# Peptides against a protein of PDB entry 1Y0J, part 69

Target 1, 39 residues: chain A of PDB entry 1Y0J
Amino acid sequence: EARECVNCGATATPLWRRDRTGHYLCNACGLYHKMNGQN

## One batch from the design tools (peptide; made by RFdiffusion4, then SolubleMPNN)

Design b2_p29_1_s2 (from b2_p29_1, 14 letters changed)
Fold by OpenDDE base, seed 2:
Structure b2_p29_1_s2 (fold): chain B 39 residues (1-39), chain A 29 residues (1-29)
Amino acid sequence: as target 1 above (39 residues)
Amino acid sequence: APPPPPVVDEDDDEAFERRVAEALAAWRA
């Protein structure tokens, strides 16, 4: 079993981010969403 | 074995900064 980013499917990241709905994002996708407000 | 990467909530910027600082400190130690 492996955790995966709900946006890009990555299974490895230096830091997991959890969005407001509790889904896991890799650091890169989390920062992208934060900066741009889009997937 | 190294621990799994930390988890932070998207709206908790202070937690993010703390985790980054802790990771850097561990790397430099």
Scores: peptide ipSAE 0.115, ipTM 0.585, DockQ to the pose 0.522
Fold by OpenDDE base, seed 4:
Structure b2_p29_1_s2 (fold): chain B 39 residues (1-39), chain A 29 residues (1-29)
Amino acid sequence: as target 1 above (39 residues)
Amino acid sequence: APPPPPVVDEDDDEAFERRVAEALAAWRA
C-alpha cells in the first residue's frame, strides 16, 4: 500500500498513528500533534 | 519481507504502550 503521513508526506515509519478523522500520521508527526494540538 | 508497521489511534495511549512493549520483547528474544 502507498500509505503516507498527511502532515509530512513520509511513507515509512516505525508506527503509524491514526487521528480522530482517520488520517494517517507518522509516529513523529503524531507525537507532535499530541504535544502541541496542531500540525 | 518484514510485516507492515502497526497502527494505533491517537487517543489510545494504552495501545501505543502495548505495541512498544511487544516490540521490545521481540527485540530481546
Scores: peptide ipSAE 0.128, ipTM 0.602, DockQ to the pose 0.528
Fold by OpenDDE base, seed 5:
Structure b2_p29_1_s2 (fold): chain B 39 residues (1-39), chain A 29 residues (1-29)
Amino acid sequence: as target 1 above (39 residues)
Amino acid sequence: APPPPPVVDEDDDEAFERRVAEALAAWRA
């Protein structure tokens, strides 16, 4: 399956994170969103 | 070949910890 981070456009990551609306974030961006309360 | 990267939901911290543990186990095995 092809996917990319909706925040930074990365196509590879150690872990994909899916936000509440189903968008994919790379691990780094997902953690950033979690830490800063961005959803 | 290593397994494909897992997917976890944003609000499921337990799933994150589990997937990390599973990935580590697979890497060491």
Scores: peptide ipSAE 0.128, ipTM 0.608, DockQ to the pose 0.540
Fold by OpenDDE base, seed 1:
Structure b2_p29_1_s2 (fold): chain B 39 residues (1-39), chain A 29 residues (1-29)
Amino acid sequence: as target 1 above (39 residues)
Amino acid sequence: APPPPPVVDEDDDEAFERRVAEALAAWRA
């Protein structure tokens, strides 16, 4: 599998986050988006 | 090959907390 963060393009993360639209984010970007309301 | 990283949904804070707890337990073991 070649999963990548839709925000930063990272392919490695200790935890993948899936937003309400189904997009995959690395842990860092997912937390950032969640806390700041950004996509 | 190692298993892929876990996935949590955006609105599932419990799942995130559970995974963090599991990781911490494994780390200090």
Scores: peptide ipSAE 0.127, ipTM 0.600, DockQ to the pose 0.544

Design b2_p29_1_s3 (from b2_p29_1, 13 letters changed)
Fold by OpenDDE base, seed 1:
Structure b2_p29_1_s3 (fold): chain B 39 residues (1-39), chain A 29 residues (1-29)
Amino acid sequence: as target 1 above (39 residues)
Amino acid sequence: PPPPPPVVDEDDPEAEAAAIERALAAWRA
């Protein structure tokens, strides 16, 4: 089905990232969260 | 149809590394 980044709403990304709680993030947002721990 | 993009978990550095390597390999091709 359709997937959305919980941070920015993007529906397409070269790599989906899933946080510790299981939320889906696009690659960009996931990397940002990884580095900063938050939006 | 093309396969969906990979998914990597935050706490799985091996999976992330593998995904990055696959992407780099495709980029170099």
Scores: peptide ipSAE 0.300, ipTM 0.741, DockQ to the pose 0.459
Fold by OpenDDE base, seed 2:
Structure b2_p29_1_s3 (fold): chain B 39 residues (1-39), chain A 29 residues (1-29)
Amino acid sequence: as target 1 above (39 residues)
Amino acid sequence: PPPPPPVVDEDDPEAEAAAIERALAAWRA
């Protein structure tokens, strides 16, 4: 049902990203992790 | 209501690019 970004807790985003471990990230956090490799 | 936002996997850059392109096209239209 309700989806939350595992990093920031956001419940809405224009694009959900799933990391290699299957966790959901909002677009912003997913891009941040992709670029920086950490929270 | 609008469809749910897409989901892309970290290790699928082609899917990511395609999703972004579709979103931009829809926004532009």
Scores: peptide ipSAE 0.289, ipTM 0.735, DockQ to the pose 0.483
Fold by OpenDDE base, seed 5:
Structure b2_p29_1_s3 (fold): chain B 39 residues (1-39), chain A 29 residues (1-29)
Amino acid sequence: as target 1 above (39 residues)
Amino acid sequence: PPPPPPVVDEDDPEAEAAAIERALAAWRA
């Protein structure tokens, strides 16, 4: 399967993160959202 | 080939920590 970060559009990352609604975020965007609660 | 990158859920800090530890272990000499 091919996945894409819903925030930045990245298709490759060392770690995929999934938010509460099941959307995929790359590691960088997921950490940013976790820390700041915003895009 | 190497396995695909892991997936961790926002509400599972233990799984996140475990995934990071596994990644770090892969780089240890």
Scores: peptide ipSAE 0.292, ipTM 0.738, DockQ to the pose 0.485
Fold by OpenDDE base, seed 4:
Structure b2_p29_1_s3 (fold): chain B 39 residues (1-39), chain A 29 residues (1-29)
Amino acid sequence: as target 1 above (39 residues)
Amino acid sequence: PPPPPPVVDEDDPEAEAAAIERALAAWRA
């Protein structure tokens, strides 16, 4: 049932980010996507 | 146990800002 970042597979983060399609990203990957549009 | 980490949606800058402010306030307290 544990949540995973769809980009890096991390299961722990101080802040979860959810993209417009509903996928979960850890804080670091979400910020990277925000800055660069992908990865 | 501590509460789960917050979740913020893409394209919701106010929700993101609020979550960050709550975290900063907790560090100052």
Scores: peptide ipSAE 0.300, ipTM 0.743, DockQ to the pose 0.473

Design b2_p29_1_s4 (from b2_p29_1, 10 letters changed)
Fold by OpenDDE base, seed 1:
Structure b2_p29_1_s4 (fold): chain B 39 residues (1-39), chain A 29 residues (1-29)
Amino acid sequence: as target 1 above (39 residues)
Amino acid sequence: PPPPPPVVDEADDAAEEAAVAEALAAHEA
């Protein structure tokens, strides 16, 4: 089974992140969301 | 086989940042 980033569709990342609603984000998109409050 | 990459929950991240910010504010003056 493969997880994918809900923002960019990436399937590989050194660190998966999850937003407040439980959506999975790659590290880059998750950090962007964390810093800016949005993807 | 290698372990899957870890997961960071934004809710946990936010709580940790809030705790750090609060501790910092308590010692600012």
Scores: peptide ipSAE 0.134, ipTM 0.564, DockQ to the pose 0.292
Fold by OpenDDE base, seed 3:
Structure b2_p29_1_s4 (fold): chain B 39 residues (1-39), chain A 29 residues (1-29)
Amino acid sequence: as target 1 above (39 residues)
Amino acid sequence: PPPPPPVVDEADDAAEEAAVAEALAAHEA
């Protein structure tokens, strides 16, 4: 099974992040959400 | 094989950022 970013659909990233509800985000989307509170 | 585990949990990341913000605020002259 392949991991996929719930925000952009990316399957490859230098760093996987997980939100408070357990969803996976690529590094870029995770940082974007952190800084802006949304996509 | 299954993908590697996540390295950063949002809760931990947010807690660290909050700690940094608190430290900064405490020393604002």
Scores: peptide ipSAE 0.262, ipTM 0.713, DockQ to the pose 0.270
Fold by OpenDDE base, seed 4:
Structure b2_p29_1_s4 (fold): chain B 39 residues (1-39), chain A 29 residues (1-29)
Amino acid sequence: as target 1 above (39 residues)
Amino acid sequence: PPPPPPVVDEADDAAEEAAVAEALAAHEA
């Protein structure tokens, strides 16, 4: 199995992010979460 | 194969943004 975004399921991204609880997010979902507090 | 893309932690981003905001506020006060 490969790493995937816990929000959208993407398996590829130019930059992996982690939320405050350590869950992996793609760059787009991670930025959205950071700006809005949730996806 | 190429190395995996870098990882950024939201906690680190938030801490840096907070520090920058405090510094900016101090200069504008």
Scores: peptide ipSAE 0.124, ipTM 0.551, DockQ to the pose 0.307
Fold by OpenDDE base, seed 2:
Formats: sequence, structure tokens, C-alpha cells
Structure b2_p29_1_s4 (fold): chain B 39 residues (1-39), chain A 29 residues (1-29)
Amino acid sequence: as target 1 above (39 residues)
Amino acid sequence: PPPPPPVVDEADDAAEEAAVAEALAAHEA
């Protein structure tokens, strides 16, 4: 039942994000993806 | 115990930001 960031493998983050294709990202990786369009 | 952290969907977040940007551009002084 634990989720994991598909980019860095983190299992804990203050805010989970989901990219445009539904992948779970930690806050840091999600913001990077949002701003740059890629991991 | 605290609830799990919230989840943000990038698609929803982007749509809101785009709507705000459009509104600001339309009413630019």
C-alpha cells in the first residue's frame, strides 16, 4: 500500500504529485517534471 | 496518526494555472 516516486524511488514526501500520464512522483521530482517536461 | 500527504494531479494543476494566466492576460493594464 506504500507508494514510490517513479523517478527517485522515494517513499516519503510532504506532497505526492502525479504526472500527466499518472505516474506518482515525490514533490521535488514532480516539480522538476512539471517545469521541464521530463525527468 | 496524521493523514497521508495530499496528491496533486499535474493535469488539474496546469489547467488552473493556464486559466489564471489567460485571465491576467485578458485584463492586462
Scores: peptide ipSAE 0.134, ipTM 0.567, DockQ to the pose 0.313

Design b2_p29_2_s1 (from b2_p29_2, 11 letters changed)
Fold by OpenDDE base, seed 2:
Structure b2_p29_2_s1 (fold): chain B 39 residues (1-39), chain A 29 residues (1-29)
Amino acid sequence: as target 1 above (39 residues)
Amino acid sequence: PVVLPRKELSEEELKEIEEIYEKYLEELR
């Protein structure tokens, strides 16, 4: 069993993020739009 | 828009991923 980002498919990240339903996102995907001033 | 998955997915799967991503972004606000 290997964990992967549901958005980009990455299997490794400095910080795993997760929504209230338990779906995993890599740190980059979770912060992407926020850091660019977009949603 | 979302970062495209590394693996090819069906339109239905992509839609589901987009919804998950958008919900997460909403939680970051």
Scores: peptide ipSAE 0.029, ipTM 0.430, DockQ to the pose 0.066
Fold by OpenDDE base, seed 4:
Structure b2_p29_2_s1 (fold): chain B 39 residues (1-39), chain A 29 residues (1-29)
Amino acid sequence: as target 1 above (39 residues)
Amino acid sequence: PVVLPRKELSEEELKEIEEIYEKYLEELR
């Protein structure tokens, strides 16, 4: 299986992140989520 | 709100996600 960002579908990222509910996000999407404090 | 996409997404996908996000923000206003 290949991990994918639940937001953009990216399968590669310099750093995998997770949202508040545990879903995997690429670094870029994870940072955006963090910056906005919510989904 | 919706997590906005990475810049590498297609313009169409970007637009869809952004529209959802904007609608969410509108509901909060």
Scores: peptide ipSAE 0.027, ipTM 0.419, DockQ to the pose 0.063; fails the geometry check
Fold by OpenDDE base, seed 1:
Structure b2_p29_2_s1 (fold): chain B 39 residues (1-39), chain A 29 residues (1-29)
Amino acid sequence: as target 1 above (39 residues)
Amino acid sequence: PVVLPRKELSEEELKEIEEIYEKYLEELR
């Protein structure tokens, strides 16, 4: 298995982020999630 | 959900995301 962003499916990123429920997001999607505050 | 994905989505995937987004908007009203 390989880690992937739960939003876009990316398997590589400069920085893995996690949402408030623990799901992994790539850096870009994580930033978007944080800025917009919506799941 | 994160509406704007980092990677481009197929038309079908975009449609699904839009439906989810609309539901969230409804909940805000």
Scores: peptide ipSAE 0.035, ipTM 0.404, DockQ to the pose 0.059; fails the geometry check
Fold by OpenDDE base, seed 3:
Structure b2_p29_2_s1 (fold): chain B 39 residues (1-39), chain A 29 residues (1-29)
Amino acid sequence: as target 1 above (39 residues)
Amino acid sequence: PVVLPRKELSEEELKEIEEIYEKYLEELR
């Protein structure tokens, strides 16, 4: 069904990203993760 | 540390994210 960001729960984003372990993140959360390096 | 939810990001952090996305779009043109 509909994909959702594992961090914020968003179901819509201009670009789906994925963390190092394969979990899906929305564009915003993915970029935040990239900017901060690690969780 | 855990990534903050998008709804908890500051305006500055959101601005930076938007700028990164805009640069990405520019490269695709």
Scores: peptide ipSAE 0.030, ipTM 0.453, DockQ to the pose 0.156; fails the geometry check

Design b2_p29_2_s2 (from b2_p29_2, 14 letters changed)
Fold by OpenDDE base, seed 4:
Structure b2_p29_2_s2 (fold): chain B 39 residues (1-39), chain A 29 residues (1-29)
Amino acid sequence: as target 1 above (39 residues)
Amino acid sequence: PVELPRRELSDEELAEIERIYQEYLEKLK
């Protein structure tokens, strides 16, 4: 399986997160999106 | 709103983001 963050393309992260639609985000992008409410 | 490049963030910047998020959650309680 090859997973990558839909926002920045990172393939490794301390914690995989998911947005409200189910797309995978790295930890940093996931937190950023939560803080801003959207991409 | 904008693309956040994971690879360009330092551990310090990531920690700051996490702290800000936690503070935000505390305000919601």
Scores: peptide ipSAE 0.114, ipTM 0.593, DockQ to the pose 0.098; fails the geometry check
Fold by OpenDDE base, seed 3:
Structure b2_p29_2_s2 (fold): chain B 39 residues (1-39), chain A 29 residues (1-29)
Amino acid sequence: as target 1 above (39 residues)
Amino acid sequence: PVELPRRELSDEELAEIERIYQEYLEKLK
């Protein structure tokens, strides 16, 4: 299986996050969306 | 903690992230 961030396409991250609908985000994109009120 | 996404950021996006990062640093002092 190949997991990838739905935002940037990264396949590796120190910590996988998920949006409210269950899609995977890398740690960086998850934090970015949180900081900008998008997730 | 603050981390940048793996994509290009505009100067405006980067500046906003930097401001937020500085605020967290001040609270840790």
Scores: peptide ipSAE 0.076, ipTM 0.514, DockQ to the pose 0.116
Fold by OpenDDE base, seed 5:
Structure b2_p29_2_s2 (fold): chain B 39 residues (1-39), chain A 29 residues (1-29)
Amino acid sequence: as target 1 above (39 residues)
Amino acid sequence: PVELPRRELSDEELAEIERIYQEYLEKLK
């Protein structure tokens, strides 16, 4: 059982983030969505 | 200046990233 970023499918990241609904995002995708007002 | 997602980007997303980068450069002036 491996955790995956719901945005890009990455299974490894220096920091796991989560979106508003609790889905996991890698650090990069989390920051990207934050920049675009999605998180 | 920002970390990007590890996926293919749409043309719209790419354009947005370019705009954000330009805004960043303006702030550095």
Scores: peptide ipSAE 0.045, ipTM 0.447, DockQ to the pose 0.103
Fold by OpenDDE base, seed 1:
Structure b2_p29_2_s2 (fold): chain B 39 residues (1-39), chain A 29 residues (1-29)
Amino acid sequence: as target 1 above (39 residues)
Amino acid sequence: PVELPRRELSDEELAEIERIYQEYLEKLK
């Protein structure tokens, strides 16, 4: 499975997260979105 | 385990991510 972060395009991360629509985010982008009330 | 995104982050955003990382490290101990 060639997974990538929908925000930054990263293909590797210590922890995969998901946005509210189910799209995958890398750990950092997921945390960023959560920090700003977007995830 | 906080891998920074490829996109540019503001100093404030980076600082927050770094704080989260440090908290994670503390929990491992």
Scores: peptide ipSAE 0.082, ipTM 0.528, DockQ to the pose 0.123

Design b2_p29_2_s3 (from b2_p29_2, 13 letters changed)
Fold by OpenDDE base, seed 1:
Structure b2_p29_2_s3 (fold): chain B 39 residues (1-39), chain A 29 residues (1-29)
Amino acid sequence: as target 1 above (39 residues)
Amino acid sequence: PVELPRRELSEEELEEIREIVEEYEKLKE
């Protein structure tokens, strides 16, 4: 499957997450947003 | 709010993420 993180463009991640609009985020970007109160 | 590229994460933030990911990896199969 070809997928990209809408934030950093990563195509590989240990866990795919999603933003409020349903777009995919890599684990790192998703965690970053949670840590900083952003989503 | 505005999303930042992973390359802009501070070393501190990256370390926190690395620690979290490490825990997740331990919980995998």
Scores: peptide ipSAE 0.025, ipTM 0.380, DockQ to the pose 0.151
Fold by OpenDDE base, seed 4:
Structure b2_p29_2_s3 (fold): chain B 39 residues (1-39), chain A 29 residues (1-29)
Amino acid sequence: as target 1 above (39 residues)
Amino acid sequence: PVELPRRELSEEELEEIREIVEEYEKLKE
């Protein structure tokens, strides 16, 4: 456990996502990166 | 409630994300 979003540092989210290299993102940051193609 | 990265997003992007999340939550069991 004890997971953090690599983008914003959030430790809780309704849905954990991953970027293309496997880093964990919260749901909001994952959607942001999907929209903008960022890592 | 979902925390959004407001400092990194335009208002337009925020609204798009809000809409996507809302649709997902409507389908959530």
Scores: peptide ipSAE 0.026, ipTM 0.384, DockQ to the pose 0.122
Fold by OpenDDE base, seed 2:
Structure b2_p29_2_s3 (fold): chain B 39 residues (1-39), chain A 29 residues (1-29)
Amino acid sequence: as target 1 above (39 residues)
Amino acid sequence: PVELPRRELSEEELEEIREIVEEYEKLKE
């Protein structure tokens, strides 16, 4: 699997997250979106 | 390792993210 974060492009993360449309985000980007009400 | 978003973050956001990631990693099996 060549999964990558749609925000930063990272291919590895402690925890993969997903946005409302199913796109993958690394843990850090997912938390960033959550903190800003985007995820 | 601590990952960071592509876009710029404030020091407050960075600190909060780092703390959450650290706690999560402590609980990993």
Scores: peptide ipSAE 0.026, ipTM 0.392, DockQ to the pose 0.143
Fold by OpenDDE base, seed 5:
Structure b2_p29_2_s3 (fold): chain B 39 residues (1-39), chain A 29 residues (1-29)
Amino acid sequence: as target 1 above (39 residues)
Amino acid sequence: PVELPRRELSEEELEEIREIVEEYEKLKE
């Protein structure tokens, strides 16, 4: 399987997160979204 | 080390992320 961050396209991250709609985010983008709510 | 977003961040955004990470570390096993 292949997974990509829907925000930045990263394929590797220390921790995969998901947004409210279930899309995968890398740890960095997940933290960013937590801070800002959206992109 | 902490992972930060790929885009450029302001100093305020960096501080907010640092706080989020700090809280995460407190709860992490």
Scores: peptide ipSAE 0.024, ipTM 0.372, DockQ to the pose 0.093

Design b2_p29_2_s4 (from b2_p29_2, 13 letters changed)
Fold by OpenDDE base, seed 4:
Structure b2_p29_2_s4 (fold): chain B 39 residues (1-39), chain A 29 residues (1-29)
Amino acid sequence: as target 1 above (39 residues)
Amino acid sequence: PLELPRRELSEEELAEIREIYEEYLEKLK
C-alpha cells in the first residue's frame, strides 16, 4: 500500500505534494503542474 | 495541459522546474 505519484507512479520523492483535489504527486510532477497551471 | 511523467520532461522543462523550486526554497528561509 505504498504511496505513489498519481502522474508518474514514483514511490519515493524528496517532498510529497498534492493537487487541488488531494491526489498525491511527487515533487517533480507537482512542480510540473505548477509550471503549467494544471495537468 | 497534458501532464507528462518526470522522465519525459525536456531539459527546458526541467530548468523551469528547478527555477520554481529554487524560488520556493528562497522564500522558505
Scores: peptide ipSAE 0.113, ipTM 0.587, DockQ to the pose 0.164
Fold by OpenDDE base, seed 1:
Structure b2_p29_2_s4 (fold): chain B 39 residues (1-39), chain A 29 residues (1-29)
Amino acid sequence: as target 1 above (39 residues)
Amino acid sequence: PLELPRRELSEEELAEIREIYEEYLEKLK
């Protein structure tokens, strides 16, 4: 099973991040979350 | 190149993301 970003569905990223509930985010979406505090 | 979210972003949002990303790059160096 491939890991997926819960925000955009990407399965590849240079750096996996996680949201507050532990779900995985790709690097870009993680940065977006940091910026906006939302998906 | 800089990885971007798989969604449409405004120029302002892009600038902020680039800034954040660059800060992370500096920390990784």
Scores: peptide ipSAE 0.080, ipTM 0.552, DockQ to the pose 0.136
Fold by OpenDDE base, seed 3:
Formats: C-alpha cells, sequence, structure tokens
Structure b2_p29_2_s4 (fold): chain B 39 residues (1-39), chain A 29 residues (1-29)
C-alpha cells in the first residue's frame, strides 16, 4: 500500500510530515497547515 | 525547488508558504 497525504492525496514528497494525531501530510501541505495554524 | 500543495492556491497563500519554506531551508543548511 502507498502512503498518501490526508490533505491533498499526494503519494510522493521530499519530506513526510504528520499532524498531531499521526496522520501523514506531504511537505507542502504540512507547510500550508502551519500557515493556517493547523500544524 | 519549492514544493506546493496539490490544490489551487491564491498568490497571497503562495507568498506565505514560500516564506515558511525558506525558513526551513535555511535551518537545513
Amino acid sequence: as target 1 above (39 residues)
Amino acid sequence: PLELPRRELSEEELAEIREIYEEYLEKLK
């Protein structure tokens, strides 16, 4: 099975990040969440 | 290069993300 970003569905990224509950985010969405105070 | 979310973003959102990304790049040097 392939890992996917819970925000955008991407399956590849230079750096996988995770939210406070352990769900995976791609690097870009992790930064987006940080911008919006979600991560 | 910069990585962007796989969705539509406004110019304002892009500018903010670029700034945050640059901060992380600096720390990784």
Scores: peptide ipSAE 0.087, ipTM 0.568, DockQ to the pose 0.142
Fold by OpenDDE base, seed 5:
Structure b2_p29_2_s4 (fold): chain B 39 residues (1-39), chain A 29 residues (1-29)
Amino acid sequence: as target 1 above (39 residues)
Amino acid sequence: PLELPRRELSEEELAEIREIYEEYLEKLK
């Protein structure tokens, strides 16, 4: 299994997050989404 | 500190992030 951030394509992150549709985000992209409410 | 996405950002997104950062610094004072 190879997981990728749907936003930036990163394959490694200290913490995997998920958006409201279940897609995986790296920690950084997840935090960005949280701060801005969207990408 | 602010953690950013690992992708290329548009000028608009960059401006938005700068604003957030500045607000953060202001609140820390």
Scores: peptide ipSAE 0.061, ipTM 0.479, DockQ to the pose 0.108

Design b2_p29_3_s1 (from b2_p29_3, 12 letters changed)
Fold by OpenDDE base, seed 5:
Structure b2_p29_3_s1 (fold): chain B 39 residues (1-39), chain A 29 residues (1-29)
Amino acid sequence: as target 1 above (39 residues)
Amino acid sequence: AAAEEAARLAAEAARIAERIAAGEIEFPP
């Protein structure tokens, strides 16, 4: 019910993304991961 | 087109990386 970014811990974002294994990322961390992988 | 969008994405990722390295988190992320 509460979604959390697995990278930075944010619980709110204008756009939820997902990593390759299906874990949720905030928009910013998702964009970072797309180019650079895990942070 | 696709190349321009990829370039925009890369630039955004770089800005985010700089902020993360500095101990910042973008809000709203």
Scores: peptide ipSAE 0.118, ipTM 0.615, DockQ to the pose 0.063
Fold by OpenDDE base, seed 4:
Structure b2_p29_3_s1 (fold): chain B 39 residues (1-39), chain A 29 residues (1-29)
Amino acid sequence: as target 1 above (39 residues)
Amino acid sequence: AAAEEAARLAAEAARIAERIAAGEIEFPP
């Protein structure tokens, strides 16, 4: 089944990531989230 | 190839950066 980044809607990425609640993020959104997310 | 993978990663990052700059991206908690 198709996977989508919950932030930008991308369906393809070199590396799928997940946030702490289990949502799928593309590599770029996942990195941005990790670097700028609040505790 | 490492160079091609790096290019794909960079292109993805650039795409996201443009959307962030335009205020189109909202990160979930």
Scores: peptide ipSAE 0.076, ipTM 0.528, DockQ to the pose 0.039
Fold by OpenDDE base, seed 2:
Parts: sequence; C-alpha cells; structure tokens
Structure b2_p29_3_s1 (fold): chain B 39 residues (1-39), chain A 29 residues (1-29)
Amino acid sequence: as target 1 above (39 residues)
Amino acid sequence: AAAEEAARLAAEAARIAERIAAGEIEFPP
C-alpha cells in the first residue's frame, strides 16, 4: 500500500484526511482544503 | 449560513491547533 496526498504527493503524514469526495489528503493539505474550500 | 459555517470551521481549527500545540499532530505535513 502506497497512499499519497492527491494535492502534494506526500506519502507520509501524521494524520490522513479526505476531501468531500473521498480523495486522500495529508494533514496539511486537508486542513488547507477545509479552511479554504480548495486544494 | 456562511457565518455559521465559518464559526464551525473556526472551532474545528481551534481544536486542531490545540492538538498541534500538544504535539499530537504536526503541521505541516
């Protein structure tokens, strides 16, 4: 298994997140997406 | 409403900030 952030390509993060459609985001990109509504 | 959503997001951001401050999670990444 090699999960990666769909925004930045990171393969390691302290907390995996997902966008509204279920795509995986690293913690940083997930927070950014949540706060701004965009990756 | 936009204001209510903003408030919910702000509260969640605060909780996440607390977890970061406590060293439970990191930003970034």
Scores: peptide ipSAE 0.079, ipTM 0.556, DockQ to the pose 0.074
Fold by OpenDDE base, seed 3:
Structure b2_p29_3_s1 (fold): chain B 39 residues (1-39), chain A 29 residues (1-29)
Amino acid sequence: as target 1 above (39 residues)
Amino acid sequence: AAAEEAARLAAEAARIAERIAAGEIEFPP
C-alpha cells in the first residue's frame, strides 16, 4: 500500500501535496492542479 | 543541482499535462 499520486500514480516526489479535498498529489500534479483547477 | 531539479520537474509537469489532455488521466477535482 504505497502512497500514490491520485492523478498520475507516481509513488515518489520531492514534495507531496494535497488538493482541497485532501487527496495526495505529487509535486508536479499539485502544481498542475493549482494552475488549472477551479481556484 | 537546483536548476537541474527544476528542469526535471518541468518535464514531468509537461508529461502529466499531455496525459491529461489525451484522456489517460482524469484531472483531480
Scores: peptide ipSAE 0.111, ipTM 0.595, DockQ to the pose 0.036

